# Designs tried in a protein design run: peptides against a protein of PDB entry 4Y8H. Part 24

Target 1, 222 residues: chain A of PDB entry 4Y8H
Amino acid sequence: TTIVGVKFNNGVVIAADTRSTQGPIVADKNCAKLHRISPKIWCAGAGTAADTEAVTQLIGSNIELHSLYTSREPRVVSALQMLKQHLFKYQGHIGAYLIVAGVDPTGSHLFSIHAHGSTDVGYYLSLGSGSLAAMAVLESHWKQDLTKEEAIKLASDAIQAGIWNDLGSGSNVDVCVMEIGKDAEYLRNYLTPNVREEKQKSYKFPRGTTAVLKESIVNICD

## One batch from the design tools (peptide; aimed at target 1 C31 S129 G168)

Design b2_p21_1_s3 (made by RFdiffusion4, then SolubleMPNN; from b2_p21_1, 9 letters changed)
Fold by OpenDDE base, seed 5:
Structure b2_p21_1_s3 (fold): chain B 222 residues (1-222), chain A 21 residues (1-21)
Amino acid sequence: as target 1 above (222 residues)
Amino acid sequence: PDLTTVEDELYYRKILEEKLK
């Protein structure tokens, strides 16, 4: 998995790859890793997909009820703290790593949460097995006062770096843009890069040898 | 769990500002 977040001049964008793996196999080539907590607060999940979805749905439901009761738009930091406390309570037993982002009456926000409940804040963030490759792109090209279009491009480039350099990442790029004063824009399959899946190499081993399965991904655009 | 307060928002804002410097 590769997930990223990027702040721009008037909002925040998050992006994710769409590969889901189960051991050595690709279980889903078009897995949705972006989740809506509220209309203007979204998260990207890494780790166990089921855990990330379940946790975000729980917090989302609580935030929705609170928002309706108070007639106030939910705060990103509130979602962050609720998620943090929940994950901390389970002390890493929940395999959820999250980038949480959104807009609220106080502005745009971008956070990350680790499975054990630790949090970070930044102008750009990456998580997942492809996070190192993504971060290299982000660190090289992030600047202050990014436009919406520049931020989308930067985020998508970072995800693609993960796809190209990480075997655990692949297929498409999903994007969600949250701009101040606007509705969230969820761009499912924003990019569909041509990724060449290597054919599984058949290896013949002598009797008694344990076979190791490997997956390789080749991007034809490299 | 208790919802985040204004103080928490200010805390993270301060960290973010420091990262920009």
Scores: peptide ipSAE 0.410, ipTM 0.849, DockQ to the pose 0.035
OpenDDE base, seeds 1, 2, 3, 4: peptide ipSAE 0.388, 0.155, 0.214, 0.354; ipTM 0.839, 0.728, 0.768, 0.827

Design b2_p21_1_s4 (made by RFdiffusion4, then SolubleMPNN; from b2_p21_1, 10 letters changed)
Fold by OpenDDE base, seed 1:
Structure b2_p21_1_s4 (fold): chain B 222 residues (1-222), chain A 21 residues (1-21)
Amino acid sequence: as target 1 above (222 residues)
Amino acid sequence: PDLTTREDQDRYRKELLEKMK
């Protein structure tokens, strides 16, 4: 897995690859690792897919209830705290590593949470087995005052670095853009770098035609 | 994590690989 988050001038972008693996086997080529906590708060998950999904759904439900009760838009910090408390309660038995991002009345936010409940804050973050490859791109190209488009590009380039360099990462790039004052934009399969170009060549050979793929003439007689 | 050293990076990568099924 490769997941990233990037802050830009007016919001935050998160991105993820779409490969799911079980040991040496690719279980799913197009799994969704971006999860909605609330309309404007999303997370990317690494670790056990089932755990990340279950936790994010639970917190999403609690945030919705809290929002209804308080008549206030949910805050990213509230989601972070709920996630942290939940993960801490299970003392690492939940194998969930999360990048949590969103926009709220206080601005744009980007956090990470580890399975033990530790949290980090940054302008750019990466997690997962491809995180080192992603971080190399982020550290090289991140700058202050990124535009939305620059942030999307940077996030997607970082995910692609994970896809190309990490065996646990692959297939497509999903992106979610959360801009202040706008609805979240979930871009499923924003990039599909491994989509084999449709074989333009029909392998429909007439019956009886054997394609000669390679001919090598070896002179055996000196 | 301060992934400033190669050793730290390798350790972190190993830990992630062990945790990510």
Scores: peptide ipSAE 0.012, ipTM 0.302, DockQ to the pose 0.077
OpenDDE base, seeds 2, 3, 4, 5: peptide ipSAE 0.017, 0.000, 0.000, 0.005; ipTM 0.364, 0.209, 0.259, 0.240; seed 2 fails the geometry check

Design b2_p21_2 (made by RFdiffusion4)
Pose (drawn by RFdiffusion4):
Structure b2_p21_2 (pose): chain A 222 residues (1-222), chain P 21 residues (1-21)
Amino acid sequence: as target 1 above (222 residues)
Amino acid sequence: SYSSSGVFVEMAALGGHGASP
């Protein structure tokens, strides 16, 4: 996995590749690694796939209840605190590595969370097996006072460095933009640079090619 | 949902950040 977060003028953008691996095998060519904790707080996850999804939904659920109880829009630091305390309690056995970002009444925020529970603050961040390829790009091209468009280009360029140079990353780029005073825009498959070429031949078989021993109608009714 | 395993999952501990305010 390659995932990044980049701050800009009036908000924060996060991005992720879309490859899932089971050893050297690509288990999923197009999985979403960008998760909604609340409408304007999004999370990119790397590590154990089920852990990142489960821990993100659990905190997302508790944030919703907390938002309803307090009659307030949720803050990123609350998601950060709840996630880090949960992951710390599990001593690193829940393998979730997260970049948490969003906008709230306090402003725009960008954080990362490691599985043992430590958190970091920054204007640009990267996690996952492709993090070094992405960080090399971020360290080369990031500057203070990025526009929204520059931040989106820098984030997807960082993801692309992971896609091309890291065997743990591939396929597509997902992006989510959280800008102050506006709805968060989730850009699923923002870039699709790895379209499979047309196959040389159709392997559709002549009907009857497969030998059959029996048939029967299956009762799915009541 | 999706699943993952192997060395790339373990490498997710790697990463970094810049420009901490």

Design b2_p21_2_s1 (made by RFdiffusion4, then SolubleMPNN; from b2_p21_2, 11 letters changed)
Fold by OpenDDE base, seed 4:
Structure b2_p21_2_s1 (fold): chain B 222 residues (1-222), chain A 21 residues (1-21)
Amino acid sequence: as target 1 above (222 residues)
Amino acid sequence: SFTTSGPFVAAAARGGVLGTP
């Protein structure tokens, strides 16, 4: 997995690759690793697919209840705190490594969470087996005061570095853009750089193309 | 003729690993 987050001048972008693996096997070529916690708070997940989905759904439900109870829009730091406390409770046994990002009444936020419940903050972050490939791109091209378009490009380039250089990453780039004052833009398969070309030849052969070399009828009753 | 509705095998969500963190 390669997941990234990048802050820009008016919001935050997260991105992910779309490969799921089971050991040496590609289990899913186009899985979704971006999860909605709330309308304007999204996360990218690495680690165990079921754990990332389940924990984000659980916290998403609790964030909605908290929002209703407090009569306030959900905050990224609230989601962060709920996630880290939950993950810490399970002492790393929930295999969720998350980049949590969003916009709220206090601004735009970008955090990461590890399975043991530690949290980081930054203007750009990467996690997963492709994180170093992604970070090489981020460190090379990140600057202050990125535009939305520059941040989307940077995030997508960082994911592509994982796609091309990490065995655990592959296929497509998913993006979610969270801009202050706007709805979140979930861009499923924003880039599809691994579309298989149409086969130049047909592999449909007529019946009888394989010759019958020998036929034997055996009576099993004799 | 009793049509035995076969047990709905809930498609076990194939838990993939999203790369080694």
Scores: peptide ipSAE 0.039, ipTM 0.491, DockQ to the pose 0.030
OpenDDE base, seeds 1, 2, 3, 5: peptide ipSAE 0.025, 0.031, 0.013, 0.016; ipTM 0.552, 0.490, 0.447, 0.501; seeds 1, 3 fail the geometry check

Design b2_p21_2_s2 (made by RFdiffusion4, then SolubleMPNN; from b2_p21_2, 10 letters changed)
Fold by OpenDDE base, seed 4:
Structure b2_p21_2_s2 (fold): chain B 222 residues (1-222), chain A 21 residues (1-21)
Amino acid sequence: as target 1 above (222 residues)
Amino acid sequence: SFTTSGPFVDAAARGGYLGSP
């Protein structure tokens, strides 16, 4: 997995690859690793696929209830706190590593969470097996005051670094853009750099292509 | 819950360790 987050001048972008694995097996070539916690708060997940999905759904539900109870729009820091407390409670046994990002009445935010409940903050972050490949790109090209377009490009380039260089990452780039004052823009398969070309050969043969050389019928009942 | 039998979105390196705690 390669997941990244990048802040820009008026918001935050997160991105992810779309490979799921089971040991040496590619389980899914186009899985979704971006999860909605609330309309304007999204996360990218690495680790156990089921855990990332389940924990984000749980916190998403609780964030909605909290929002209703407080009569306030959800805040990224609230989601962060709820996630980290939940993960900490389970002492890393919930295998969720998350980049949490969003916009709220206090501005744009970008955080990361590890399975044991530790949290980090930054203008750019990467997690997953492809995180070093992604970070190499981020460290090389990140600057302050990125535009939306620059941030999307940077994030997508960082994900591609994971796709090309990390065995645990692959296929496509998903992006979610959260800009202040706008709806979140979820860009499923924003880039599809691994579309398979048409096969050069077809191995569909008509019936009878393999000749029957010998046939014998043996009665095994009498 | 953490399971090794299900699909993974690998969390190695800076993303943490994907394995048994």
Scores: peptide ipSAE 0.104, ipTM 0.629, DockQ to the pose 0.173
OpenDDE base, seeds 1, 2, 3, 5: peptide ipSAE 0.105, 0.101, 0.089, 0.019; ipTM 0.627, 0.628, 0.620, 0.501; seeds 1, 2, 3 fail the geometry check

Design b2_p21_2_s3 (made by RFdiffusion4, then SolubleMPNN; from b2_p21_2, 10 letters changed)
Fold by OpenDDE base, seed 2:
Structure b2_p21_2_s3 (fold): chain B 222 residues (1-222), chain A 21 residues (1-21)
Amino acid sequence: as target 1 above (222 residues)
Amino acid sequence: SFTTSGPFVAAAARGGYLGSP
């Protein structure tokens, strides 16, 4: 997996590759690693697919209830705290590694969470087996005061570095853009750089391609 | 929640995205 988050001047973008693996097997070539916690709070997940999906759904439900109870829009830091406390309780046995990002009444936010419940903050982050490939791109090209378009490009370039260089990453780039004062923009398959070309040949060979070299008639009747 | 073990733990520790068991 390669997942990234990048802050820009008026919001935050997250991106992910679309490969799922089971050991050496590609289980899914186009899985979705971006999860909605709330309308304006999204996360990217690495680790166990079932755990990333289940924990984000659980916290998403509890964030909605909390929002209703407090009569406030959901906060990214609330989601962060709920996620880290839940993960810590299970001592890393829930294999969820998350980049959590969003916009709320306090501004734009970007965090990461590890399976044991530790958290980090930054203007740009990467996680997954492709994180070093992604970070090489981020460290080379990140600057302060990115535009929305520059941040999307930077995030997608970082994911592509994982796609090309990490065995655990592959296929497509998914993007989610969360800009202050706007709805979240989920861009499923924003880039599809691995579409196979049309097959030039067929295995449907004409009759006679395999020559009959010898024929024998065996009488099986007494 | 699902508790991971064995090969799934090892793969998760490297930050891969595992298929659901």
Scores: peptide ipSAE 0.048, ipTM 0.547, DockQ to the pose 0.093
OpenDDE base, seeds 1, 3, 4, 5: peptide ipSAE 0.025, 0.032, 0.033, 0.081; ipTM 0.556, 0.558, 0.535, 0.550; seeds 1, 3, 5 fail the geometry check

Design b2_p21_2_s4 (made by RFdiffusion4, then SolubleMPNN; from b2_p21_2, 11 letters changed)
Fold by OpenDDE base, seed 1:
Structure b2_p21_2_s4 (fold): chain B 222 residues (1-222), chain A 21 residues (1-21)
Amino acid sequence: as target 1 above (222 residues)
Amino acid sequence: SFTTSGPYVDAAARGGFLGSP
């Protein structure tokens, strides 16, 4: 997995690859690693696929209830705290590693969470087996005051670095853009750089193409 | 060896698994 988050001047972008694995096996070529916690708060998940989905759904549900109770838009820091406390309670047994990002009335936010409940903050973050490949791109090209377009490009380039260099990463690039004052823009398969070209020839031959040259029937009953 | 019972979205490097016993 390669997941990244990049802050820009008016919001935050998260991106992910789309490979799921079971050891050396590609389980899914086009899995979704971007999860919605609330309309304007999204996360990217690495670790156990079921755990990342389940924990984000649980916190998403509780954030919705909290929002309704308080009559306030959800805050990224509230989601962060709820995720942190939940993951810490389970002492890393919930295998969720998350980049949590969003926009709220306090601005744009980008955080990471590890399975044991530790959290980090930054202007750019990467997690997953492809995180070092992604970070090489981020460290090389990140600057202050990125535009939306520059941030999408940077995030996508960082994910591609994971796709090309990390065995645990592959296929496509998913993107979610959360800009202040706008709805979240979820771009499923924003890039599909691994589409196989059309097969030049078919290897389906008509029945009977291989002639039967000899047949023998052997009785195996004594 | 971490036996994953299901589909995994690998978190090896900065996800806390790199260099873990």
Scores: peptide ipSAE 0.131, ipTM 0.641, DockQ to the pose 0.149
OpenDDE base, seeds 2, 3, 4, 5: peptide ipSAE 0.126, 0.126, 0.122, 0.128; ipTM 0.634, 0.637, 0.636, 0.643; seeds 3, 5 fail the geometry check

Design b2_p21_3 (made by RFdiffusion4)
Pose (drawn by RFdiffusion4):
Structure b2_p21_3 (pose): chain A 222 residues (1-222), chain P 21 residues (1-21)
Amino acid sequence: as target 1 above (222 residues)
Amino acid sequence: ATELAEEIRTLEEHSSPYSSP
């Protein structure tokens, strides 16, 4: 996995590749690593796939209840606190490595969370096996006062460095933009640079090629 | 940073795939 977060003028953008691996095998060519904790707080996860999904939904659920109880829009620091205290309690056994970003009444925010529960603050961040390829790009091209378009290009370029140079990353680039005063825009498959080429031949078989021993109608009714 | 990237990569190697919607 390669995941990034980049701050800009009036908000924050996060991006991720879309590859899932089971050892050397690509288990999923197009999984979503960008998660909605609340409408304007999004999360990118790397590490154990089920852990990142489960911990993100649990905190997302409690944030919704908390937002309803307090009659207030949720804050990123609340998601940060709840996630870090949950992950710390589990001593690193819940393998979730997260970049948490969003906008709230206090402003725009960008954080990272490691599985043992430590958190970091920054204007640009990267996690996952492709994090070094992405950080090399971020350290080369990031500057203070990025526009929204520059931040999106820098984030996807960082992801692309992971896609091409890291065997743990591949396929597509997902992006989510959280800008102050506006709805968060989730850009699923923002870039698709790895389209499979047309196959040389159709392997559709002549009907009857497979030997059959029995047939029967299955009752799915009541 | 390299150690962390390797740790995360190891976790992904031993992870099940993401759940379908």

Design b2_p21_3_s1 (made by RFdiffusion4, then SolubleMPNN; from b2_p21_3, 12 letters changed)
Fold by OpenDDE base, seed 2:
Structure b2_p21_3_s1 (fold): chain B 222 residues (1-222), chain A 21 residues (1-21)
Amino acid sequence: as target 1 above (222 residues)
Amino acid sequence: MADLAAAIAALEAASPPFSAP
């Protein structure tokens, strides 16, 4: 898995690859690793796919209830705290590594969460098996005051570095853009760089394509 | 940890409630 988050001047972008693996096996070529916690708060998941989905759904449900009870828009820091406390309670046995991002009445936020419940903050972040490939692109091309378009490009280039260089990453790039004062823009399969080309020739040969040149019967018992 | 909870609570107190449509 390769997941990234990048802050820009008016919001935050997250991106992910679409390969799911079971050891050496590609289980799914086009899985979704971007999860909605709330309308304007999304996360990218690495680690155990079932745990990333289940924990983000659980916190998403509790954030909705909290929002209704408090009559306040959901906050990224509230989602961060709820995820952190839940993951810490399970001492890393819930294999969720998350980049959590969003916009709320306090502005734009980008955080990471590890399975043991530690959290970091940054202007750019990467997680998963492809994180070093992604970080090499981020460290080389990140600048202060990115535009929306520059941040989408940078995040997509960082995911592509994971797709090309990490065995655990592959297929497509998914993107979610969260801009202040706008709805979240979920771009499923924003890039599809691994579309299989059409087969130039048929690999189905008719029966008899290999000519029999000679037959002989030999008795093996004297 | 106590500082983040206090910061969240302070931010929650400072933010106006949204009117449900």
Scores: peptide ipSAE 0.007, ipTM 0.287, DockQ to the pose 0.019
OpenDDE base, seeds 1, 3, 4, 5: peptide ipSAE 0.005, 0.006, 0.000, 0.007; ipTM 0.271, 0.281, 0.242, 0.270

Design b2_p21_3_s2 (made by RFdiffusion4, then SolubleMPNN; from b2_p21_3, 11 letters changed)
Fold by OpenDDE base, seed 1:
Structure b2_p21_3_s2 (fold): chain B 222 residues (1-222), chain A 21 residues (1-21)
Amino acid sequence: as target 1 above (222 residues)
Amino acid sequence: MEKLAQEIAALEAASPPYAAP
């Protein structure tokens, strides 16, 4: 997995690759690694896919209840604290590594969370097996006061570094843009650099191309 | 076919996809 977050002048961008793996096997070529915690708070997940999805859904539900109870818009720091405390309680047995980002009445925020419940703050972050490939791009091209367009480009270039250089990363780039005073913009398959060319040949032959010499029907589903 | 679909669904449920850390 390659996941990144980049702050810009008026918000935050998160991005992810779309490869899911089961050890050496590509399980899904186009999975979604960007999760909505609230309308304006999104999370990118690395680690165990079920754990990243389940923990973000649980905290998303609790953030909604907290928002209703307090009559306040959800805050990124509240989601961060709830995720941190939950992950720490399970002593790293919940295999969730998260980049949490969003906009709230206090501004734009970008955080990371590790499975043991540690948290970091930055203007740019990367996690996953592709994190070093992504970080090489981020460290080379990040500057202060990025525009929205520059931040989307930087985040997508960093994810592409993971796609091309990390075995655990691949296929497409998903992006979520959270700008102050706007709705979150979820850009599913923002880049699709690995579209397979159309197969020049088909192995569909006309019926009867192979003669049937003998037939036997065995029921295997009793 | 239904048993195979159930077995695949059970395997998918038992083997959650790993997003490579």
Scores: peptide ipSAE 0.000, ipTM 0.167, DockQ to the pose 0.111
OpenDDE base, seeds 2, 3, 4, 5: peptide ipSAE 0.000, 0.000, 0.000, 0.000; ipTM 0.135, 0.199, 0.203, 0.130

Design b2_p21_3_s3 (made by RFdiffusion4, then SolubleMPNN; from b2_p21_3, 11 letters changed)
Fold by OpenDDE base, seed 1:
Structure b2_p21_3_s3 (fold): chain B 222 residues (1-222), chain A 21 residues (1-21)
Amino acid sequence: as target 1 above (222 residues)
Amino acid sequence: MKELAERIAALEARSPPMAAP
């Protein structure tokens, strides 16, 4: 898995690859690793796919209840705190590594969370088996005051570095853009750089291609 | 602790209410 987050001047972008693996096997070529916690708060998940999905759904439900109870729009820091406390309670046994990003009435936010409940803050972040490949691109090309378009490009280039260089990453790039004062823009399969070419040959031969060298009819009734 | 509580209270006071459904 390669997941990234990048802050820009008026918001935050997250991106992910679409490969799921079970050891050496590609289980899914086009899985979704971007999860909605709330309308304007999204996360990218690495680690155990079931744990990333289950924990983000659980916190998403509790964030909705909290938002209704408080009569306030959901905050990224509330989602961060709930995820952190949940993961810490399970001492790293929930294998969720998350980049959590969003926009709320306090601004745009980007955080990471590890399975043991530690959290980091940054302007750009990467997690997963492809994180070093992604970080090489981020460290080379990140600058302060990125535009939306520059941040989408940087995030997608960083995911592509994971796709090309990490065995655990592959297929497509998914993107989610969260800009202040706008709805979240979920760009499923924003890039599809691994479309399978048409097969040059078929192993389906016409009937009769194999010559019959001998035929015998045997009566099996006495 | 007190400074964090005051900062949270200041954020709560500035946060617009969610539109009633």
Scores: peptide ipSAE 0.033, ipTM 0.465, DockQ to the pose 0.017
OpenDDE base, seeds 2, 3, 4, 5: peptide ipSAE 0.014, 0.025, 0.033, 0.018; ipTM 0.379, 0.410, 0.437, 0.370

Design b2_p21_3_s4 (made by RFdiffusion4, then SolubleMPNN; from b2_p21_3, 7 letters changed)
Fold by OpenDDE base, seed 2:
Structure b2_p21_3_s4 (fold): chain B 222 residues (1-222), chain A 21 residues (1-21)
Amino acid sequence: as target 1 above (222 residues)
Amino acid sequence: MEELAQEIRRLEENSPPYSAP
């Protein structure tokens, strides 16, 4: 997995690859690793796919309830705290590594969470097996005051570095853009750099391509 | 980095607890 988050001047972008693996096997070529916690708070998940999905759904439900009880829009720090406390409670046995990002009345936010409940903050982050490949791109090209378009490009280039260089990453780039004062823009398959070309030849050979060298008819009944 | 971490701590401290006691 390669997941990234990048802050820009008026919001935050997260991106992910779309490969799911089971050891050496590609289980899914086009899985979704971007999860909605709330309308304007999204996360990217690495680690155990079932755990990332389940924990984000659980916290998403609790965030919705909390929003209703408080009569307030959900905050990214509330989602961060809920995720952190839940993961810490399970002492890393829930294999979720998350980049959590969003916009709320306090501004735009970008965090990471590890399975043991530690959290980091940054202007750009990467997680997963492709994180070093992604970080090489981020460290080379990140600058302060990125535009939306520059941040989407940087995030997608960082995911592509994972796609090309990490065995655990592959297929497509998914993007979610969360800009202050706008709805979240979920760009499923924003890039599809691994579309297979049309097969130039048929695997159907004409009859007689393989010569019959010997025929034998054996009666099985006496 | 340190300034951003301080701002996050401030925001976390001012966030209502997930579990009401």
Scores: peptide ipSAE 0.000, ipTM 0.254, DockQ to the pose 0.026
OpenDDE base, seeds 1, 3, 4, 5: peptide ipSAE 0.014, 0.000, 0.000, 0.000; ipTM 0.338, 0.264, 0.283, 0.277; seed 1 fails the geometry check

Design b2_p21_4_s2 (made by RFdiffusion4, then SolubleMPNN; failed a check: the pose's geometry; its pose is not in this set)
Amino acid sequence: SEAAARAAAEEAAKVTYGFPP

Design b2_p21_4_s4 (made by RFdiffusion4, then SolubleMPNN; failed a check: the pose's geometry; its pose is not in this set)
Amino acid sequence: AEAEKEAEAAAAAKITYGFPP

Design b2_p21_5 (made by RFdiffusion4)
Pose (drawn by RFdiffusion4):
Structure b2_p21_5 (pose): chain A 222 residues (1-222), chain P 21 residues (1-21)
Amino acid sequence: as target 1 above (222 residues)
Amino acid sequence: AEASRLAAGAAEHTFLEEREH
């Protein structure tokens, strides 16, 4: 996995590749690593796939209840606190590595969470097996006072460095933009640079090619 | 396929965890 977060003028953008691996095998060519904790707080996850989805939904559920109880829009630091205290309690056995970003009444925020529970603050961040390829790009091209478009280009360029140079990353680039005073825009498959080429031949078989021993109608009714 | 996908990333977790040491 390669995931990034980049702050800009009036908000924050996060991006991720879309490859899932089981050893050297690509288990999923197009999984979503960008998760909605609340409408304007999004999370990119790397590590154990089920852990990142489960820990993100659990905190997302508790944030919703907390938002309703307090009659207030949720803050990113609340998702940060709840996630880090949950992951710390599990001593690193829940393998979730997260970049948490969003906008709230306090402003725009960008954080990272490691599985043992430590958190970091920054204007640009990268996690996952492709993090060094992405960080090399971020350290080369990031500057203070990025526009929204520059931040989106820098984030997807960082993801692309992971897609091309890291065997743990591939396929597509997902992006989510959280700008102050506006709805968060989730850009699923923002870039699709790895379209499979047309196959040389159709392997559709002549009907009857497979030998059959029996047939029967299955009762799915009541 | 979905179960395999959910079971993925344990090696990545181990890699990232050891790198922090």

